# Designs tried in a protein design run: peptides against a protein of PDB entry 6J54. Part 249

Target 1, 223 residues: chain A of PDB entry 6J54
Amino acid sequence: NENLFASFIAPTMMGLPIVTLIIMFPSLLFPTPKRLINNRTISIQQWLIQLTSKQMMAIHNQKGQTWSLMLMSLIMFIGSTNILGLLPHSFTPTTQLSMNLGMAIPLWSATVFTGFRYKTKTSLAHFLPQGTPALLIPMLVIIETISLFIQPVALAVRLTANITAGHLLIHLIGGATLALLNINTMTAFITFTILILLTILEFAVALIQAYVFTLLVSLYLHD
Target 2, 42 residues: chain B of PDB entry 6J54
Amino acid sequence: QFQFTGIKKYFNSYTLTGRMNCVLATYGGIALLVLYFKLRSK

## One batch from the design tools (peptide; made by RFdiffusion4, then SolubleMPNN)

Design b2_p30_8_s1 (from b2_p30_8, 22 letters changed)
Fold by OpenDDE base, seed 1:
Parts: structure tokens; sequence; C-alpha cells
Structure b2_p30_8_s1 (fold): chain B 223 residues (1-223), chain C 42 residues (1-42), chain A 30 residues (1-30)
């Protein structure tokens, strides 16, 4: 059904990918402050960034806090793109699995590699949980190894599926609302109410998924 | 907390070193099995 | 027709919102 997935097609203009501009657009929403005392909006934004930074990096050591810039940029990027994607008829780059994999795989690889480089013993030990019976050790190590490789896929699919499903639901319920306006106004009103509630939920989901994505990357770095 | 003797000292699921050794042993065993089948197929 | 009009209106509203967001951010830089 082309109409259902039309919003997920990468927009182009004259054959040129506008997706690049869409991806770069959120960066314009986060300007670098110049003044010691900035405007209220910028101050609130910086305050939120600081709070999220402190919250996410509190579990990391000083060496792990080097990733703060990367993780914060990631959460701001994903969060902003997800929120902007909820605008009417907007394109959300994070609905593209390729993009999410493009973020998840390198970050996952970097965290895993960093773990093996600096915490080799702990990283290797994570393939075997404590207290495992001796007979189950080989099987469990294999399972944990497989689990490790599933992590980037799960990370990308989780984000993609949640955002995409939300957009699809909004589209479907919105379309149903419009269709029901000519059939039953009462039912259309109920459907419209559901649409509003769903939209509010999707705003929350958009932020939560950005947070979860970044948090899991951070967690993998911590482990 | 745990005091192990013998082989359990090196291969246990409780200590960090023991867990690491178990993981390495399992990977080594798998590698040897793969190598065995590879050499057997030739 | 109403759906198409609503779609165009929402597109316009989205565009205006984006322009306003940019304008607000630019004013904050001044």
Amino acid sequence: as target 1 above (223 residues)
Amino acid sequence: as target 2 above (42 residues)
Amino acid sequence: EFKELLEELTKLLTLLLLIELLRLKLRELE
C-alpha cells in the first residue's frame, strides 16, 4: 500500500536527496551559546542537556565520561529527529532502518572494542554469568556470544520499529478519522480523541526511544 | 570470597579470572573443533 | 477534496512552524 508508506519514502528534490538537509536540520535547533547568561530558552536547553548528561554519565568512570559528548550528541540528534518527525507530513530519518543500523553498528562496535581494549578481563567474563553450573558453561558462553551480536540489531530495530509503528498508527487513525467524518460523527470524534492521545504518546515515545537508544549504548560501554 | 583449588581455581564461574578462562577455553575448544572438521574435510 | 485541502494546510502549517522555529533560534543568537 503506497499511501501508507509514502511518508517513509526518502524525499528528493530534482533527484537530489533532501534527506541530508533533514538530517542536518536538527543541528540548527541547538546553537552554541556565546553569552555567560543566555536567553531563557537556551538556558533551559543547556540545563536539560546537563541534566541528561549527568544522569547518563553517572554510571561511568572518568574514562567512560569521555564518551559524554558522543552520547549526548546522539540523544539530542535522535530525540530531535524523532520529535520533528511527528510534524505533519514530515519525514523522519530514524524510521529508516539503514540509518539506525548506521548508528547502532559503529557505536556498538566502538563500545565493544573499547571494552575489550581497556577491560579485557571483564569483557571476556561477561560471556559467562556468575554462578553458572559447570555443565552449562559452554552452552551459555555461546548464547552470550550470540546475544552480543544481536545487540546492535535489537538496538536499531527497536528504534525503527517504535517510531515507524507510531507513525503508521497516527496515519491509520488519522485516515480513519477523516473517513468516519462522513459516516458517523460520534465515532469520528472518538477516533479523533484516540488520535490526539496517540500523538501525545508518540511524543513521549520519540523521546524515550532516543533515551533508551543512547542509554543502551552507554550501558554497553559501561559493561 | 571463594577459595578454589585445583582445576576449579582456574576454571570457575564465580571469579572473574575463572570466568574469563572458561570463556577462553570454550572458544578454544570451538576453534579446535572447527579446525578438526576443516582438516577432516580435506 | 477536504482531505487534500487538509493535507496542504498541514504542510503549510508544518512549514510555517519550521520557519518560526528557525526564526526563534536565530533571534536567540542575536
Scores: peptide ipSAE 0.309, ipTM 0.729, DockQ to the pose 0.012
Fold by OpenDDE base, seed 5:
Structure b2_p30_8_s1 (fold): chain B 223 residues (1-223), chain C 42 residues (1-42), chain A 30 residues (1-30)
Amino acid sequence: as target 1 above (223 residues)
Amino acid sequence: as target 2 above (42 residues)
Amino acid sequence: EFKELLEELTKLLTLLLLIELLRLKLRELE
């Protein structure tokens, strides 16, 4: 079982944590171009960033669009770390719940605080849905209050669970494939095919989870 | 759009002000209950 | 023995891939 979770242990070199370098590495993959007309690869990257930025910030007004830099950097960071984490023997920082909580709690608190600062009446009214029967008002307010405090936890756990589960499945199927090579080559080939399909799926999941995490933060800002 | 009279004017689930007042009343009630049990236990 | 060899090979390939990705990004900045 230690071998199963060994890939999730934070790597250290000579007693120094390499996690800081791993977290900083994705930033090197997204440089800021200085030229007006850039290379094809940089142009495609900028086009994707502009497309996603336009999609996410379409629901926000001018005040909400001030968060565009934060949200775009967040999705690029989470997406790049998740994709790089699918490399063999690589450490994915987003598999650590502490990191995801470290991102979710401040962003959630900032959005909630911003809502209470600029839209106090609307934020307080959000604890009670419109059209609620009078008898259900106290109970529903309590439920909505609990729901609000669960939001940052759910945001962090969702990202952690999806990425961790994917890595575990790849590890288990990969280990099973190696074990079956000496038992039945045909069955090992089938298992290997499943592993390939699963890895392709995990690439999609890695991007989807980055998008969902950022989208939910953006949605909390809008509400 | 909604015309309420009496206490329903201030405590309703349809208007923004009414919803806000209901939330504040609920929090106030819970705070009073917690305070009551805390003072009773001591 | 085969598992250990595969592990070392995958580590080497991952490292080479990361170096190549970094090299490509550095070339794009020039």
Scores: peptide ipSAE 0.306, ipTM 0.725, DockQ to the pose 0.012
Fold by OpenDDE base, seed 2:
Structure b2_p30_8_s1 (fold): chain B 223 residues (1-223), chain C 42 residues (1-42), chain A 30 residues (1-30)
Amino acid sequence: as target 1 above (223 residues)
Amino acid sequence: as target 2 above (42 residues)
Amino acid sequence: EFKELLEELTKLLTLLLLIELLRLKLRELE
């Protein structure tokens, strides 16, 4: 019996980790344009990148906009990997918590250190919300400090949990549909309909999670 | 826009400087408490 | 047997899709 989590095992061939190639594969889908007037597909891609860049960097000042390249590359990477992961028998690197932590912790630390370096006064003030009663100040500062350290963990776990749960549901409902084909065709049809709706939802979730991940990193930078 | 006098001028939850000082004071207090218990355990 | 056939078919289709996507991207670069 195949384990339900077999699809999340890192694939290897001849003892070499193919995972590295899988992680690098999305980069091939985003070629840099060389012509003044590009093809329709490349033009649409560049247009989408421009729109998302404008939307995401609208909350930042000129100094904060220096992070635009990093944030846009991050959202494109996570988004593309999540979408490619919905292909049958594909491996999604973002289902691995280690990978998401590997992205979240450095980015979070960079934003926090940048905040303390350039805006020390404001960054320290964020540990205490405005208008806090005097008696609650010590407790709230401690809670906010703990909250700060939970941020990278929550960021990674959120992405991992949402993508992993979606993949599991697709596999479970897909397996149930196949099993019901020999038992009750009518029920199998209903289950298949649910599977289609779920797959559509997972496409949306894949993009949303990429956006939320980068947005939260951006928000931490804004502090 | 709030006019604070005395100690409240430096330790308040409304001004940016006041919040910063409160945070520093809390960390300092915690550090002193930890130090006290560590020295007491000897 | 049907399940195994379906799995092999989906693997083949996924591979063909990826190859086609790469070919499309390469054509766009030319």
Scores: peptide ipSAE 0.305, ipTM 0.736, DockQ to the pose 0.012
Fold by OpenDDE base, seed 3:
Structure b2_p30_8_s1 (fold): chain B 223 residues (1-223), chain C 42 residues (1-42), chain A 30 residues (1-30)
Amino acid sequence: as target 1 above (223 residues)
Amino acid sequence: as target 2 above (42 residues)
Amino acid sequence: EFKELLEELTKLLTLLLLIELLRLKLRELE
C-alpha cells in the first residue's frame, strides 16, 4: 500500500529537498521575449497567453485587470506543473494539498478583502440572494457565509483530488497491465488501451484544472 | 421597480441597501447572541 | 525482472526527455 503513494512523497537528494527545484523548473519553459520578431514557438505561446488573458480579464474592470499578471502566471504555473507531472516517475507538486491550500487561501483572502474594501455594499449584498423570503433571510445569510469560507477549501481540494486521482488511476491501470501481461495477453491489451485513453484524458484534466482554479479565483475577485 | 415603505425600506431582499442591512442585522444579532451566551456562561 | 528493467528504462527516458526539452529551449533563446 505504501508503494501506491510513494510517488506523492516529496523527493529528496542528499537529505535536501528538491521540491523547490521542481517548482521552479516550469519557469524555464516560458522564456520572456527579447526580440520584436520572436521564434514561432515563443510567438504562439505569447499568442495563447494573450487570448486566455483577454478571455479571463473581460469580466473585470480596470482595477480588476491589474490582477491579470498574477492570474496568468498562476494558470501557467499550475498548467505546466500538472502537465510535467504526467511524465513517468515525476513528482507533481500540485498533488500536495498543503501547496494548493497555500495558493488558494491567500488568493481567496486577497480577493475577498479587495471586494470588501472597494465594493463593500455589493460584497455584503452577495450574502443574501435577491428575492429571498423574509423568513429565510437569517438562515440563508448564515449558509452563504459558511459557503464563502468553504470556497478556498473547495478550490484547493478540487485541484488536489483531480490530479491525485488521475495519477493513482494511471498507476493502478499501469500496474494491472504489467500484471496481466503474463496472465492474459488479450486482457492486458484492453487495459493498456484504457491506460492510453486515460493518459490522454489526464492531459486534458491537467489543463482544465489549471483553468478552473484560475477562473474561480478571478470570479471571486469579480464579486 | 419595488416600492417599500416603513421598515421594509431598510430591510428588504430586493435592493442592494436592503440586502446589506439584512446581512448586517443578521451578523449583529448573531454577535449579540454569542456575546450573551459568553456572558451567561461566565 | 522485466518490471524493474522497464522502470529503470522509463526513468532514463524521462531524464533524457527533460534534458532534451531544456536543450531545445536553450537553442530557442539563441
Scores: peptide ipSAE 0.316, ipTM 0.746, DockQ to the pose 0.012

Design b2_p30_8_s2 (from b2_p30_8, 21 letters changed)
Fold by OpenDDE base, seed 4:
Structure b2_p30_8_s2 (fold): chain B 223 residues (1-223), chain C 42 residues (1-42), chain A 30 residues (1-30)
Amino acid sequence: as target 1 above (223 residues)
Amino acid sequence: as target 2 above (42 residues)
Amino acid sequence: EFEELQKELAELLKLLLEIQVLELKLRELE
């Protein structure tokens, strides 16, 4: 069982952490446009960014649209890292809870503090749902306060758990396939087919989780 | 559309100001409670 | 479209949960 998590250990080379390089690598995949009409790849990327930006920022006002750059960079980063993590023998930084917490907590805190700064009355009112009976007010305020603090944890854990579970499953099924190659080739073929289907699913999950993470951050900003 | 009089005007769950005041009152109460227990422990 | 996306996301999350449960079961068998 110890080898199951070997792929999730932070890679080092000669004692130097390569994690920093791995984290920075996705930025190389998205070069800055230099021309009015760019290459097809860049054009597709920009088109996708614009589409996602329009979808996510449609619920925000002009002040909220200021965060569009950050949110788009976030989704591109998480999405790219998740996709790259599905490559063979690749390390996915987003499988590390520390990284996801490092992203979630500051973003969440920024959204919450921004809300309290510019919309103090509304933000405070969110701790108490409208129409609550008077007797339930204290308890409900406490519950809502707790719920607020669970949000960053939920963001980080959701992303980490989904990506990690996918990687583990791919690893397990892959290992089973290799083991069955020496026992029963027919069963190994079936297992391999499942592995392929699972890999396709994980690609979808990788993109969706990136989107959900960013969307929820955006949603918290809207509140 | 709701008409509140007296204390309910300031502390209600229907108006924005009322909800805000309720939240502040709740936090104030909790703070006082915590302070009470801290003082009692000394 | 947003609601549909949420529904799809919910379904995906359900699938992920099921996969996680299956993974846990597989781990128990190992």
Scores: peptide ipSAE 0.094, ipTM 0.693, DockQ to the pose 0.022
Fold by OpenDDE base, seed 2:
Structure b2_p30_8_s2 (fold): chain B 223 residues (1-223), chain C 42 residues (1-42), chain A 30 residues (1-30)
Amino acid sequence: as target 1 above (223 residues)
Amino acid sequence: as target 2 above (42 residues)
Amino acid sequence: EFEELQKELAELLKLLLEIQVLELKLRELE
């Protein structure tokens, strides 16, 4: 069990935690464009950012679009960290529940607070679904209130669990493949193939989880 | 869309205002219950 | 396109959940 979670231990070098450097590293991958005609890589990045921005902000009005910068920065951060985490022997900060909670709670609170500030009536009404029978109103309001408070936790846990599970599975199958190399080459080849397929899946998951995380934050803002 | 009369006009699960009032009433009721039990135990 | 993306996302999430359950079971066996 200790070996399974060894990859999730915060890395330290020379007695100093390098987690901060790892967290900030993705920001270096997205330099600000300074030229009219940028490099191919930067151009592609900007194109992707524009596409994602259009998709995410399509559900928001002008007031909601004020959050575009924050949401885009969030998705870029989570996405980049998740992708980098798939590199061999890399540390993924988003596998840490503490980090995800640290991101989810403030964003959630901001969205809820913003909702109450500008759309008080609608926000309060969301605690009671439309068309609820009269007898179920008090209980349902309580349930919806609890649901609201579970949102940030669910948001963080979802991201953490998905990324963590993927990494664990990759490591487990990878380790099994290495162990089987000296036992049965045929089975090792099969497991290796599965590992490749899994890694491809995890690349997709990494991006999707970033998107979902940001989307849900955006959705809470819209509500 | 819906025409409500009396108390149902203010407390309903169909209109936005009605839903809001129901939520407020629920919270108010809970607060009163908590207050009652606290005062009773004191 | 957005709806299709959402459906694909939902399917992927479902798969991930299943994988997580399997991982938990494997962890219990180890």
Scores: peptide ipSAE 0.093, ipTM 0.689, DockQ to the pose 0.023
Fold by OpenDDE base, seed 3:
Structure b2_p30_8_s2 (fold): chain B 223 residues (1-223), chain C 42 residues (1-42), chain A 30 residues (1-30)
Amino acid sequence: as target 1 above (223 residues)
Amino acid sequence: as target 2 above (42 residues)
Amino acid sequence: EFEELQKELAELLKLLLEIQVLELKLRELE
């Protein structure tokens, strides 16, 4: 008996998980350019990478720009996996909270430790906002400390929730359209139109979530 | 520019150094309280 | 617009979670 969440179960072949292959598959979609003037597809990819790189690194100094390669690889990975996940009956690894936590926690810890290493005074001062009344200082420091530890969790949950919700909506509306094909063709056509519009929306959401995830990591590095 | 004298020079919520010291003092106070309750239970 | 989308997605997730719980209960009865 298949349920609504069957598509989110980790796929296995002969008892062996194929999640590793699925995670590595997006790397094949971005070949390394060999020519000065490449084909249209690679040229567009490079242009997008350069555009996003300039936008994200504009807020960082020279030391922060060292993270450009990691941040760009992260956005490419999450973006590509999210887009591929919109394929019919596909498994999206980013719907797994464990995967997103596995990415968020190390990146968050790296940004926090980097901040403490190079900007110790500023990093410690971030636990207390400027202009806080003296009586509220101890309580606010505790709240900011808790807020810091919630950051990786919020980062992972945001990505997981948005991608999962969109994926489930596509499956629900898609299943409804198939069920209505034999009941009422006119209503099935309406639901199919909604499915198309929803799919377009999910493409945008997939890219936005990848960008937001990477942007927040970059923002934590800047702070 | 804020001009602070005395204890406010080192513990304030406006200067970077003052904010840092306030955070350290808060953590130190919490650590001492936890230590006190832990030793008291023994 | 992004915040509105997040709110809609959050509501949808809540509904889907409720459906999942109901499906699990139905499986236990079978």
Scores: peptide ipSAE 0.074, ipTM 0.673, DockQ to the pose 0.024
Fold by OpenDDE base, seed 5:
Structure b2_p30_8_s2 (fold): chain B 223 residues (1-223), chain C 42 residues (1-42), chain A 30 residues (1-30)
Amino acid sequence: as target 1 above (223 residues)
Amino acid sequence: as target 2 above (42 residues)
Amino acid sequence: EFEELQKELAELLKLLLEIQVLELKLRELE
């Protein structure tokens, strides 16, 4: 069992953590355009960014569009790291709960603080749904307050759990395929086919989780 | 279009101001309870 | 459209959760 989780241990070389370099690596895959008409790859990337930006900012007013740069950078970062994490024997920083909490908590606190600064009355009123019976008001306010504090935790755990589970499953099926190569080639071929299908699924999951993370942050900003 | 009188005017679950006041009252009550227990234990 | 997207996302998350539960069961057998 220790070998199964060995891929989730933070890699170190010569006593120095490589995690910082791994986190910064995805930024190199998205270079800034310098020309009016760029390469095909850069043009596709810009098109995707514009498409996602339009979708994410459709909910927000002009004041909320100030967060567009941050939200788009976040989705690109999480999406790229998740996709790179699907490489065999690779370390995915998003599998670390500490990293996801480090991203979720500041962003959540910023959205909540921004809400209190510019929409104080509305933000405070959100702790009590409309039409609540008078006897249930104190209990419901407490529950809503607890729910607010659970939001960043749920956001971080959801991302971590989904990416970790997918990564672990790929390693397990991959390891089983390698073990079956010497036992039964036909069975190994079947497991390999399943591995390919699973890898395709995990690519979709990686993109969806990045989108969900950013969408929820955006939704908290809107509320 | 709600017409509330008395205490319900300030503390209601239908208006924005009423909801805000209910939340503030709840937090104030909890703070007072915590303060009471803290002072009692010391 | 957003509500439909949320429903689809919820279904996907449910599937992922089921896969995770199955993975945990497999780990217990090992």
Scores: peptide ipSAE 0.156, ipTM 0.699, DockQ to the pose 0.023; fails the geometry check

Design b2_p30_8_s4 (from b2_p30_8, 20 letters changed)
Fold by OpenDDE base, seed 1:
Structure b2_p30_8_s4 (fold): chain B 223 residues (1-223), chain C 42 residues (1-42), chain A 30 residues (1-30)
Amino acid sequence: as target 1 above (223 residues)
Amino acid sequence: as target 2 above (42 residues)
Amino acid sequence: EFEELKKEEEEILNLLLDIEVLYLELRSLE
């Protein structure tokens, strides 16, 4: 297991953590446009951002759209880090549960507190689904309360587990491919094909997880 | 849409206010229980 | 202190591994 998790160890240089640089690196890939008509790359990026923004914020009213900047920043950050993390022998910060919790918990708490602050009645009512039999009300309220507190954990774990599992699988299949090259070239070729397909899948998963993470945060905000 | 009378007017699972009150009552009850056991333990 | 934190993170990662195995199984079913 140690060898499997070796890729998830925070990289350091001269005893100094370079994780900060890795985390900040994706921001360099999304420069602020300064022209009316930007290059194709920036235009595509802006289009994607606008598309995702419209999609995610469509469920929110005008007040909820205030969070658009934060949510878009979050999805871009997580998405970019996840994609970059799929590079060979790369370190993905989002594989660190601490990072994901560090993002999930504050955002979750912010959404919950915002809900209680501005929509107290609705927020409190969410602890009891409509139409619940009277005898089950106390139990269900407790369950819903517990469910609320599980949300940030589930949010962080889902992201971390999905990305980490993908990485582990890539490493395992990759290692198997390399090992099989000296044993059976045909089998190695098959394994390599699987590795390629898996890598493509993980790219999709990386984006989806970023989207889901942000979407759930947005959903919690919407209540 | 639903007409409730008596206690059900304030504590019901159909109306927003009723649901809120049920939640508050539940938390209040739990708080009272915790308080009771805390005082009993002393 | 940093080593302790890393140890804790490793423990969490080990726990996550179990979850990941389960997730992989579930993912394969989907």
Scores: peptide ipSAE 0.195, ipTM 0.701, DockQ to the pose 0.028
Fold by OpenDDE base, seed 3:
Structure b2_p30_8_s4 (fold): chain B 223 residues (1-223), chain C 42 residues (1-42), chain A 30 residues (1-30)
Amino acid sequence: as target 1 above (223 residues)
Amino acid sequence: as target 2 above (42 residues)
Amino acid sequence: EFEELKKEEEEILNLLLDIEVLYLELRSLE
C-alpha cells in the first residue's frame, strides 16, 4: 500500500531536485518547424496554436496582441505539463502551489502594471463598476481592490486544486479497483470502468485548466 | 452623452473620469485616515 | 518567502502522510 500523497512529493536524485528537468521536458515535445510541410504531429500542434491564438487575441487590440507569444507559450507549457502529469507514476509540477504562484504573480503583475501604464484612466476606473450608488462607492472600491489582489491567488489555487483533486481521485479509484479484484471481480470491473472514464475526464480537465488559466491572464490584460 | 452638473460632474459612477475621481478620492481618504492614526500614536 | 512556502507545503504533506499511516494502523486493528 502506497500512501495517497506520495505522488505529490518533489522528486530528488542524489539530493538534487530534478524538478527543473521535469519542467524543461515539455519543451522537447514542441520542436520548431523547419520545413514547408512538417510532419503530422507538428502540423497539428501548429494548427492548434494558431487556433487558440486567434481565439485569445480576438479580445485584444494591436498592443495587446504583443502578448500573444507569452500567452501561447504559457498555455502550451501548462497544458503539456498537465497532460504529462496524468501518466502513471509521474510527477506533475503544476500540482505544486509554489510553481503556480510563481507563474501567476508575475503575469498578473505584468498585466496590471501594463494596464496602469498605457490605460491609466481606464484601469483606475475599473475599481468602480458603472452605475454604483453613491453610498456604496467607498465600500465597493475597497472590495474591488481586494478582489484584484486575490486574482493571482485564485489563478494559482484553481489550477492546483483541480489538477491535484484529479490525481487524488484517480489514485483512490485505482486503489479501490485493485482491492476489489480479490474480493469481487464484477464490482472491480465497474470501478475500473469508472476509472477509465475519470481518466478521460481528467485529460479534458488538464487542457481546460491550462486554457482557463491563460484566458484569465489575457482577460486581466484587457481589463 | 451623460449630462451631469455640479459635484456629480466630477464624481460619478457612469463616466470614466468620474469613476477615476471616485477611486482617487477613496484612496486619498484612506491614506489620510492612516496618516492621522500614525500621527496620533505619538 | 518562497522557502517558507515550500516548508509549509512539506509540513502539510507530512501531516497528511501521518494521518494516513494512523488510519491504516487503526484499520489493521479492526
Scores: peptide ipSAE 0.089, ipTM 0.637, DockQ to the pose 0.029
Fold by OpenDDE base, seed 2:
Structure b2_p30_8_s4 (fold): chain B 223 residues (1-223), chain C 42 residues (1-42), chain A 30 residues (1-30)
Amino acid sequence: as target 1 above (223 residues)
Amino acid sequence: as target 2 above (42 residues)
Amino acid sequence: EFEELKKEEEEILNLLLDIEVLYLELRSLE
């Protein structure tokens, strides 16, 4: 019996983990432009990158735009890996919580340290919302401090949970469809239709989660 | 524009400096409490 | 065995969904 969770197991070939190759594979899909007028695929990619870049950097001042390269690379990486993970028999590295934590913690730390370094007063003031009643100040400061430390965890868990849940749902509905083929073809057709709709939804979720992940990192930098 | 006088000038939740001071005071208070309990346990 | 596996997977899926709902609720409180 094939475990449906086998898709989340790190793949190996000849005893060597090929996860590293899978992680590096999305970078091959985005070649650097060499001509003024490139192929249609490259042109579309550049256009999308420009659009997303404009949206992501809209919340940053000139100094914050220095992070544009890193943020754009992050969104492209997560987005591409998520989309590729929806292919049959594909392994999505972003389904691994360890990977997402590995990305979230350094980025979060960088944003927090950058804030304290260049905007110490503002960063410290963010631990206390404006207009807080005097009696609630100590408690709220503590809560806000805890909230800060939960941010990287929430960021990683959100991405992992959404992508993992989507994959599991696809597998479950797919398995149900196959099982119903031998029982009732009409019902199997209905479940198959649901599966198709679900896969379309998961494509959207994959992109949205990549965007949200990067956006939140950017927002923490803005704070 | 609120004009704060006295202690409220330095410790308020409306001004940036006031909020910063409140945060620092809170952390300082916690640190002192932890220190007190640590010294008391010895 | 297949049915048992499906049941386990469904339980995990439900757990993940519960976590997601909880997250959304917590976010709504913010």
Scores: peptide ipSAE 0.089, ipTM 0.683, DockQ to the pose 0.017; fails the geometry check
Fold by OpenDDE base, seed 4:
Structure b2_p30_8_s4 (fold): chain B 223 residues (1-223), chain C 42 residues (1-42), chain A 30 residues (1-30)
Amino acid sequence: as target 1 above (223 residues)
Amino acid sequence: as target 2 above (42 residues)
Amino acid sequence: EFEELKKEEEEILNLLLDIEVLYLELRSLE
């Protein structure tokens, strides 16, 4: 079991952590456009960013659209890191709960405080659903308060669990395939096929989880 | 379109202000309870 | 507007749950 999680250990070179370099690497894949008509790759990237931005920010007012840059950068970061993590012998920073919490908690806090600052009455009213019987008001307010504080945890854990589970499955099936190569080649071929299908699925999961993470952060904006 | 009079006007689950006041009252009550237990433990 | 936003949030959450269940089912079939 220790060998299964060895791939999730933070990599170091000569005692120096290279995790910072790994985290910063995806930013190099998205250069800033310098021309009116850029390369095909950059154009596709900008097109995707615009599409996702339009979809995510359609529910927000002008004040909420100020967060568009941050949300788009977040989805690009998480998406790119997740996809890069599917490369063989790669380390996925988003598998680390500490990283996801480090992103989720500040963003969640910012959204909550922004709501309290600009829409104090509405934000406070969110702790009590409309039409609640008078006898259930105190209990329901407590439950809603707890629910609010669970949001950043759920956001971080969802991303971490989905990516980590996918990586674990890939490692397990991959290890099984290697072990079966010398035992039964036919079975090894079947497991290898499953591994390929699973890898394709994990690519989709990587993108979806990035989108869901940013979408939920956006939805927590009370603007 | 609910019409409330008296205390129900300020503490209701239908109006925005009423809900806000209910939440504040709930937190205030919890704070008082916590203070009571802290003072009792001394 | 607030009620509409809440409904949209609930709808999105339900969709996300459905997608999650679908992916879990797809993983189970593998």
Scores: peptide ipSAE 0.114, ipTM 0.703, DockQ to the pose 0.022

